# Ledger of designs, part 231: peptides against a protein of PDB entry 9IZ0

Target 1, 345 residues: chain A of PDB entry 9IZ0
Amino acid sequence: ITCLGSNGHTYKQLVKGGNDDLRQDAVMEQVFEQVNGFLRSYRKTSQRNLSMRTYKVIPLALKTGVIEWVQDTIPLGEYLDSAHKVYHPKEWSLSTCRKLIAEKQMEDLETRLKVYDLVCRHYRPVFRHFFLESYADPVQWFTTQTNYARSTAVASVLGHVLGLGDRHGQNILIDKTSGEVIHIDLGIAFEQGKKLPVPECVPFRLTRDVVDGMGITGVEGVFRRCMEFTLETLRREEDSLLSVLEVLRYDPLFSWLISPLRRMKKQKMQLENFNQPESGNITTDASRDPKIQRNNVSGESEAERAILKVRQKLSSTLSVEASVGELIRIAQDPSYLALMFCGWS

## One batch from the design tools (peptide; made by RFdiffusion4, then SolubleMPNN)

Design b2_p22_7_s4 (from b2_p22_7, 8 letters changed)
Fold by OpenDDE base, seed 3:
Structure b2_p22_7_s4 (fold): chain B 345 residues (1-345), chain A 22 residues (1-22)
Amino acid sequence: as target 1 above (345 residues)
Amino acid sequence: SELEEITEKIREAAEKGIKPPE
């Protein structure tokens, strides 16, 4: 649909129907708007215009809502697949890399590391080309690359602190105008991604292509400094952030657990991406709508554990610099990336 | 709506902690 805003601008919106609960996405966007308030209140973050890029989600009914259409964007994974074919036409296809990683999924870490290293040698980073192709003016190129590094730093800190899972290349949009990242499909929060069949082992996505987009300095420079300033702000606002999360603890709209439907959808997407033949006997016995007895008791216990983990991640026991340094190290560690579905790009 | 109510509760919870700008 197309709507006229009060500012006289025309906005496109998507009406989304189906089985996806948009309430969790809508609530997470409200949390990000409050965090953006904290980032505007401090000089170190405000002077850099640090923010989590948000989009509007309006739930209309169970599993139905309106989503703001983010114009002038591309999924990171779509750009990377296209660009890799252009810049590295003699290297392996994304499907070949996925197949080799999948074939070794049940092997030991040493074997998985060898396969990951082999895939990395045959699938080189290309994301630097996004900025070089999109921006002919050197000032615009530098500005958009800086905006990318800044927005990725904010999203990385928030992704770690709030335990945002499933931050793969299809859930990260790039704004072609600003270079900013937009995180979509916020259906996994508070470390529920660790309960997936392929557990998320990294605090945020910091793959070779994510780093290649930061330019010559990589993680060392704008990205690291903006992570530090973001984490410093969140530590100062710990009580405010925890108070926001306590509102969610008692909200009947918010789910602290991954929905069975979202889990099944992700499992199916993982299986399809691995070219594993559908073992045909997933009888969609659609007839047993399991009364999702929201065991309120299990949700409350997960909320308490989630809030405790947020508090632990905001601890001042380590310096901001030491904490950010360790997060960057873990997010780039081959021993974690080799365990991911797509840790090489 | 239920979403408006939670949005207001989130806003009120955040405002109670917001320090004056540095």
Scores: peptide ipSAE 0.102, ipTM 0.680, DockQ to the pose 0.014
Fold by OpenDDE base, seed 2:
Structure b2_p22_7_s4 (fold): chain B 345 residues (1-345), chain A 22 residues (1-22)
Amino acid sequence: as target 1 above (345 residues)
Amino acid sequence: SELEEITEKIREAAEKGIKPPE
């Protein structure tokens, strides 16, 4: 829909209907705005204009709302699928790669690593071409690639600290004007991604294509330094950030747990993306509701556990450099990426 | 709205925690 704002500006808005908790997305965007306040107040982050890109979410009801459409964006996964077909037309399709990973999902780590390496050799990174194609001017090219590395660094630190899950290529938008990343679909937070059918095993998305977009330096230089400055800011503002999260602890409508319905939707979507054979009627007889023992783990005990995990991630036990170094290592480790739904791109 | 109330509580919580700029 197109809405006329009180300021006379016309806003394109996407009405999302369905089971998506848009209120959770809206609350997480408010947390990001406060973090952006901390990033603006701290000299090292302010001088670099470090921010988490936000979008407006207006919840209309428990399951409906309006999302401000971020204009001039493309999903990372859409660009990568298109670019891979152009630059590597003789390599494997994304569907072939997904199938091979899925066929080995229940196998041991050694077998999964062998399949992951095989997929990686037949599906090479292409995301550097986004900047090379889109920006003929060398200053614009350098600026947008720098903005990409900066915004990815902020999103990586903040996504790790808040335990953001489901960071697949359709939930990460690229701004075609600035090169900045925009994270969408924020309903999997506080490490609830580990409770998905394919668990989130990495702290943030740092796949080969995410790194290829940083250019010849990869993770070294702008990305690493901006992660360090962002983590330093969040450690300085630990008490402020924890106070913000305590507000959510006492919000009766904030879900610290992934909803069963969202889990089922993600499970189905993962299974459908793994099981793209042709159009066969798989009547999944949904009739056996396994008695999910609602262990009434009180929403309060999950909130307390989540806040404790945030505090642990902000601990100054390790230097900022050591902490960032370990996060980058884990996020790129084949032993974790081979376990992911799409760890190769 | 409930979202406005949470937004204000989040803002107030952030302001109480924000150390004055050095």
Scores: peptide ipSAE 0.119, ipTM 0.700, DockQ to the pose 0.014
Fold by OpenDDE base, seed 5:
Structure b2_p22_7_s4 (fold): chain B 345 residues (1-345), chain A 22 residues (1-22)
Amino acid sequence: as target 1 above (345 residues)
Amino acid sequence: SELEEITEKIREAAEKGIKPPE
């Protein structure tokens, strides 16, 4: 919908209804705003304007709300599908690649690696072209590519620490003005992505296209350094971040568990995406209200486990450089990527 | 609202932990 603001400006709003826990998204955005406070307070991150891009979420009811539509954005997956058809018209379609990975989803790692390598050879990265197409001025090109690498670094560290899941190409927006990434649909957090039918095995999304957007230096430039500074800031502010998460621990309305409805929706999408593009407009008929007794006792134990995992991820046992190096390695490792959902690559 | 209450609790929790900027 389009709303007229009191300032006379028109704002696009996304009205979500049904099964999405918009309250979880809204609470996670508040956590990101506090993390942005930490990033502004630390010299190494503030001098680079490092932030997690946020969006406004207004929950209207348990499963309905208004999301502020982020203007001048495009989903990463939408751009990549379009650009791949333009720049690599002789390569395999995304649907072909997804099908081949999905057909081997139940096979051993060796077979899945062979299919992943085969797909990679027939579906090459194109995301560097976003910056080349969008910015004719070399200074704007360099600035926006730098902003992309910076924002991706922040989102990668924070996404790992908070265990953000479901980081597919439709849940990552690119700001066409700044080049920054905006993560949406935050309803899979605290490693609940590992409870999906296809477990998420990587700490964050660092696919070949995500790297291609960083330019000629790939991960070894701005990205790695900004990950290091972000992790250094989060380690410094560990007690503050844990105190923020303890507020959520005692919130009876915050879901530390993936909702059974969201899990079922993802299961259906993982089964149906054999043939159809992610049309976000699946009105799932909400007709069966299973009175799933929220065992409150299970939520508190999962919150405690989640906070313990956050603390472990912030551990200073390894240097910042070693920790970031390992995260980058795992996020790019074919042995992990080949195990991901077919829509990940 | 419940969201405003949790937002304030999150803010207060963050402020109690935030060391002065270096």
Scores: peptide ipSAE 0.127, ipTM 0.710, DockQ to the pose 0.014
Fold by OpenDDE base, seed 1:
Structure b2_p22_7_s4 (fold): chain B 345 residues (1-345), chain A 22 residues (1-22)
Amino acid sequence: as target 1 above (345 residues)
Amino acid sequence: SELEEITEKIREAAEKGIKPPE
């Protein structure tokens, strides 16, 4: 749909019909807009134009809404798959890598690390080529790579603080014009990603390709510094951020918990991405309903725990540099990445 | 996957515009 904005501009709009809770996305985008306010108010972040890239989500009804179409974007995963075929045509396919990781998903950490290392040797980073291909002008190249590192830093800090999950390559868009990242599908927040069948164990996505896009300095350049400034801003605005989250505590439209249906859907998608469609009738013997211990943890008690975790992540007990250093370390640790659905790229 | 389908629907809706349902 093309909508005419109140400013006289026409916006392409995606009408999303489906089972996705667009209300949660809309609420998270509102939180990001407030955080962008904090980033604009603080000199260190404002001078760098640090922001979480947002998209407008207008929930129209239960599970339906209009998403502002982000023009000139590509999913990170789509780019990486295409670029890897071009630059490393003799290396393993993404499907081969996924299969090998899946086959070892139930094995011990040592075995999973060996498979992860093997996959990493046969699937090399390519994301630096995005900037080299898209920006022939050295100034544009440097600017867009800088914008990428900045936006990734903001998204990494904010994603950690808010416990954003499901940060796979299809849920991270790259703006082809600016090089900035845009996070979509915000329906897994407040560490609910740890409740996925493949639990998320990294604070944010900082895979080898995510780092390769930062250029020769990797994480030690613009990225680390912008993470530090972002975290410093969020610590300064802790009370403001917590006040925003307290509003959501009382919003009956905001789900602090991943719905069982959404969890099952994500489970199915994680499993289907491992199965090539061999036409075998996998009789889904629906009989092993894992007793979802409906611990009737009131949504309120989960909201309280979520807000408490946000407060703990904003703690000034460690320096900004120490906190960011630890986050970067954990996000790049093979012992965590080997446990992820796609930790190699 | 339904996520890939959503991402693809997002991509297609951008590039082509959502054709009004017939």
Scores: peptide ipSAE 0.013, ipTM 0.388, DockQ to the pose 0.022

Design b2_p22_8_s1 (from b2_p22_8, 12 letters changed)
Fold by OpenDDE base, seed 4:
Structure b2_p22_8_s1 (fold): chain B 345 residues (1-345), chain A 22 residues (1-22)
Amino acid sequence: as target 1 above (345 residues)
Amino acid sequence: KLKAFEELEERLKKKEEELRKL
């Protein structure tokens, strides 16, 4: 849909219907706007124009809404798949890599690490080429790469603090004009990604391709410093951030838990990647409705646990530098990435 | 350890070739 704004500008809008609750996206976008207020208030963050890129979400009903269409974007995963075919045409396909990781999902960590290493050797990073191809001017190249590293740093801190899950390459858009990242589909938050069939074990996405886009300094340049400034700002505004989250605790429309439907949808998408046809009748009679024992853990007790975890992540027990250092280490640790659905790119 | 890794790599390469033929 194209809407004419009161300012005379035309805005493209995506009407999303289906099983996805856009209210969670709208709520998370409101949290990001409040955080962007904090980032504008502090000199260290405002001088760098640090922000979480947001998009407007208008919930129309329980499962229907209008999303702002972000113009001039590409999904990170779409770019990476296309670029990998161009730059590394003799390497393994993304589908092959996914299948090999999936086939070893139930194996020990030593086996999974060997498979991850093998996949990494046959699927090399390419995301640096986004900046090299898109920007012939060296100043524009440097500016967009810097904006990418900055926006990724903000998104990484916020993603950790708020426990954002489902950060796959299709849920991360790249703005082709600015180089900034835009996170979409915010329906897995407060560490509910750990409850997926493949549990999320990293604090944020810091895969080899995410790092390759940062240029020659990788994480040790703009990225680390911008994470530190962002975390310093969030620690200063802890009470303000927690007050925003407490308002969400009383929103009857906000779900602190991953919906059973979304969990099942993710389970199906993971299983469909296993069911490329080897001719062998495994009739998995999926007719056993697992009576999900509704453990009547009150939604209040889950909200309280979520807020407590946010508070714990904002703790000043470690320095900002030590905390960021540990987050970067964990996010790049092969022992965690080898456990992920797509930890190699 | 190294030999078991080489044997795993060779098995995974064979599976890649089978997957490319599909």
Scores: peptide ipSAE 0.016, ipTM 0.364, DockQ to the pose 0.037
Fold by OpenDDE base, seed 2:
Structure b2_p22_8_s1 (fold): chain B 345 residues (1-345), chain A 22 residues (1-22)
Amino acid sequence: as target 1 above (345 residues)
Amino acid sequence: KLKAFEELEERLKKKEEELRKL
């Protein structure tokens, strides 16, 4: 829809309806705005303009709301699929890669690593081309690539700390003007991604294409340093961040658990991405709701557990450098990426 | 087109190395 503002300007808005709870997105965006306050107050992060890119979410009902339409963006996954076809037309299609990973999903780690390596050899990174194509001026190119690395670093630390899940290439937008990343569909948080049918095993998305966009130094340049400064800021503001999350503990509208409906929807989308649509009318009769044993884990106990996990991730037991080093290592580890739905790109 | 793009990429990589040494 287009809304007329009080200033006489028209704004594009996305009306999202259906089964998606926009209240979780709105709450997470409010947490990001508070974190952006901490990043602006701390010299090491403010000097670099470090922020989590936010967008406005206005919940209108339980499952309906208005999302700000972020202009001049592209989904990372949409760009990568198009770019791989252009730059590597002799390599495997994304569908071929997905099929091979899917066919081996139930196999042992050794077999899955061999398939992951095979896919990686036949589907090489291309995300560097986004910056090379989009910016003719070398200063603009360097600035936007730097902004990408900075924005990805903030999103990686904050995504790890808050346990943000479902970070596939369609849930990460690239701003074509700034090079910054915008994370969308924030309804899987507080490590609930580990409860997906394909569990999330990495702290954040740091796949080969995500690294290729950082330029020649990959993770060892702007990205690592900006992760360190971001984590240092979040450790300093631990009590402030935990106080923001504690307000959510008492919000009866906030779900600390992935909804069964959202889990089933994500499961179907994962399975549908494994099965090419062979035109078979499988009328799966919707009448067998398996009685999900409501283990009455009180929403309060899950909130408390989530807050304790955030506190543990902000622990100063390891240095900032050691903590960031380990997070980067785990996020790039083939033993975890080979277990992911799309760990190769 | 591809060869000119590879050459541009290599020039831009060198430029990135120069700008990171500053």
Scores: peptide ipSAE 0.012, ipTM 0.421, DockQ to the pose 0.017
Fold by OpenDDE base, seed 3:
Structure b2_p22_8_s1 (fold): chain B 345 residues (1-345), chain A 22 residues (1-22)
Amino acid sequence: as target 1 above (345 residues)
Amino acid sequence: KLKAFEELEERLKKKEEELRKL
């Protein structure tokens, strides 16, 4: 739909209908708007224009809503698949890499690490080319690459603190004008991604291609420093952030549990990546009714546990630098990346 | 285990070279 605003500008809007609960996305966008208030109030983050990029979500019902159409964006995974075919036309396809990782999913960690290393050698990073292709002017190139590193740092800290899971290349948009990242499909928050059949093991996405977009300094430049300033701001505003989350504890529209429909959709996407049909009757033993894991976890007990986990992540027990250093280490650890569906890119 | 990955690597590389010639 295209709407004319009161300012005379035309805005594109996406109407979603179906099985997607947009209420969780709308609530997470409201949390990001509050956090953006804290980032604007603190000198170290304000001077760098640090923000989480947001998009408007208007939930109309349990299964229907309006989403702001973010113009001039591309999914990170779509860019990387196309660019990899251009820059590395002798390396493996994304399909080949996915198949090999999937075929070894049930193997030991040592075997999975060897498969991950093999995939990494046959699928090299290309995301640097986004900035080199899109920005012929050196000042625009440097500015957009800096904006990318800054926005990725903010999203990484918030993703860790709020327990945003399943941050794959289709859930991350790149703004072609600013170089900033936009996180979409926010229906998995507060570490609920750890309850998926393939659990989210990393605090945020920091794969080789995510790092390649940061330029020659990788994580040791703008990215690390902007993570530190963002975490310092969130620690300073801990009580304010926890107060925002306590409002959500009592919001009857917010579910602290993963939506059964989103869980089924994610499980189906996970299973379809394993079931390329080689012709062989594997009896789907439908005997594991997903009803049996509805153990007595009240939404209130999940909310309390989530808030306690946020407080724990904001703890000042370690310095900001030590905490960020450990997060960057874990997010790049091959022992976690080898367990992901797409940890190599 | 390593030799089985090298054999798989060569098989996958050949299949992709065949798919690019189509």
Scores: peptide ipSAE 0.013, ipTM 0.368, DockQ to the pose 0.039
Fold by OpenDDE base, seed 5:
Structure b2_p22_8_s1 (fold): chain B 345 residues (1-345), chain A 22 residues (1-22)
Amino acid sequence: as target 1 above (345 residues)
Amino acid sequence: KLKAFEELEERLKKKEEELRKL
């Protein structure tokens, strides 16, 4: 919808209706705004304009709300699919790669690594082309690629600390104007991505295409340094961040657990990639909700475990440099990426 | 483009190191 604001400006808004918990998105955006406060207060992050890019979410009900339409954005996955067809027309299709990875999903790590390596050889990175084709001016090109690396670094640290899941290419928007990343669909947090049918094993998305967008220095430039400054800020503000999360512990409407509906939706999306559309009317008789035994893990005990994990991730036991180095290593490790639903791009 | 970019990245990396030491 398009709304006229009280200020006379016209705003595009997305009305989201259905089963998506916009309240979880709104709460996570509030946490990001608090973190942006910390990043603005700390000299090392403020001088670099480091921020998690946010969007306005107005929950109207438990399942409906208005999201600010982020203008001039494209989903990372949409760009990568289109660009790969242009720049590598002789390589495998995304559907072929998905099929091969999925067919081996139940195999051992060695077999999955071999298939992942094979897919990687037949599906090369292209995300560098986004910056090369979108910006004719060398200064704009450099500025936008720098903004991309900076915003990706902030999102990577914060995504790791908060345990953000479901970071696939459709849930990461690229701003075509600034080059910044915008994370959407924040309903999988506090490591609940590990409870998906395909568990998320990486701390954040640092696939070959995510790295290719950083330019020639890859992770060893702006990205690594901005991760270090972001983590240093979050360690400094640990008590402030934990206090924000403790407020959520007592919010009866905040879900520390992935909803059964969201888990089932992800199962369907994973299964639909196996079946060619035979036009069989699977009347999903929605009446057989399997009684997933609500193991009465009190939402309070899950909140406490989540806060404890955040504290553990902010631990000063390792230097900022060592911690960031290990996170970057794990996020790029083929042994983890081969286990992901789409770890090759 | 590429060479001017490497030089600019290296300048930015140096400036970020200077800003890290300050």
Scores: peptide ipSAE 0.019, ipTM 0.420, DockQ to the pose 0.014

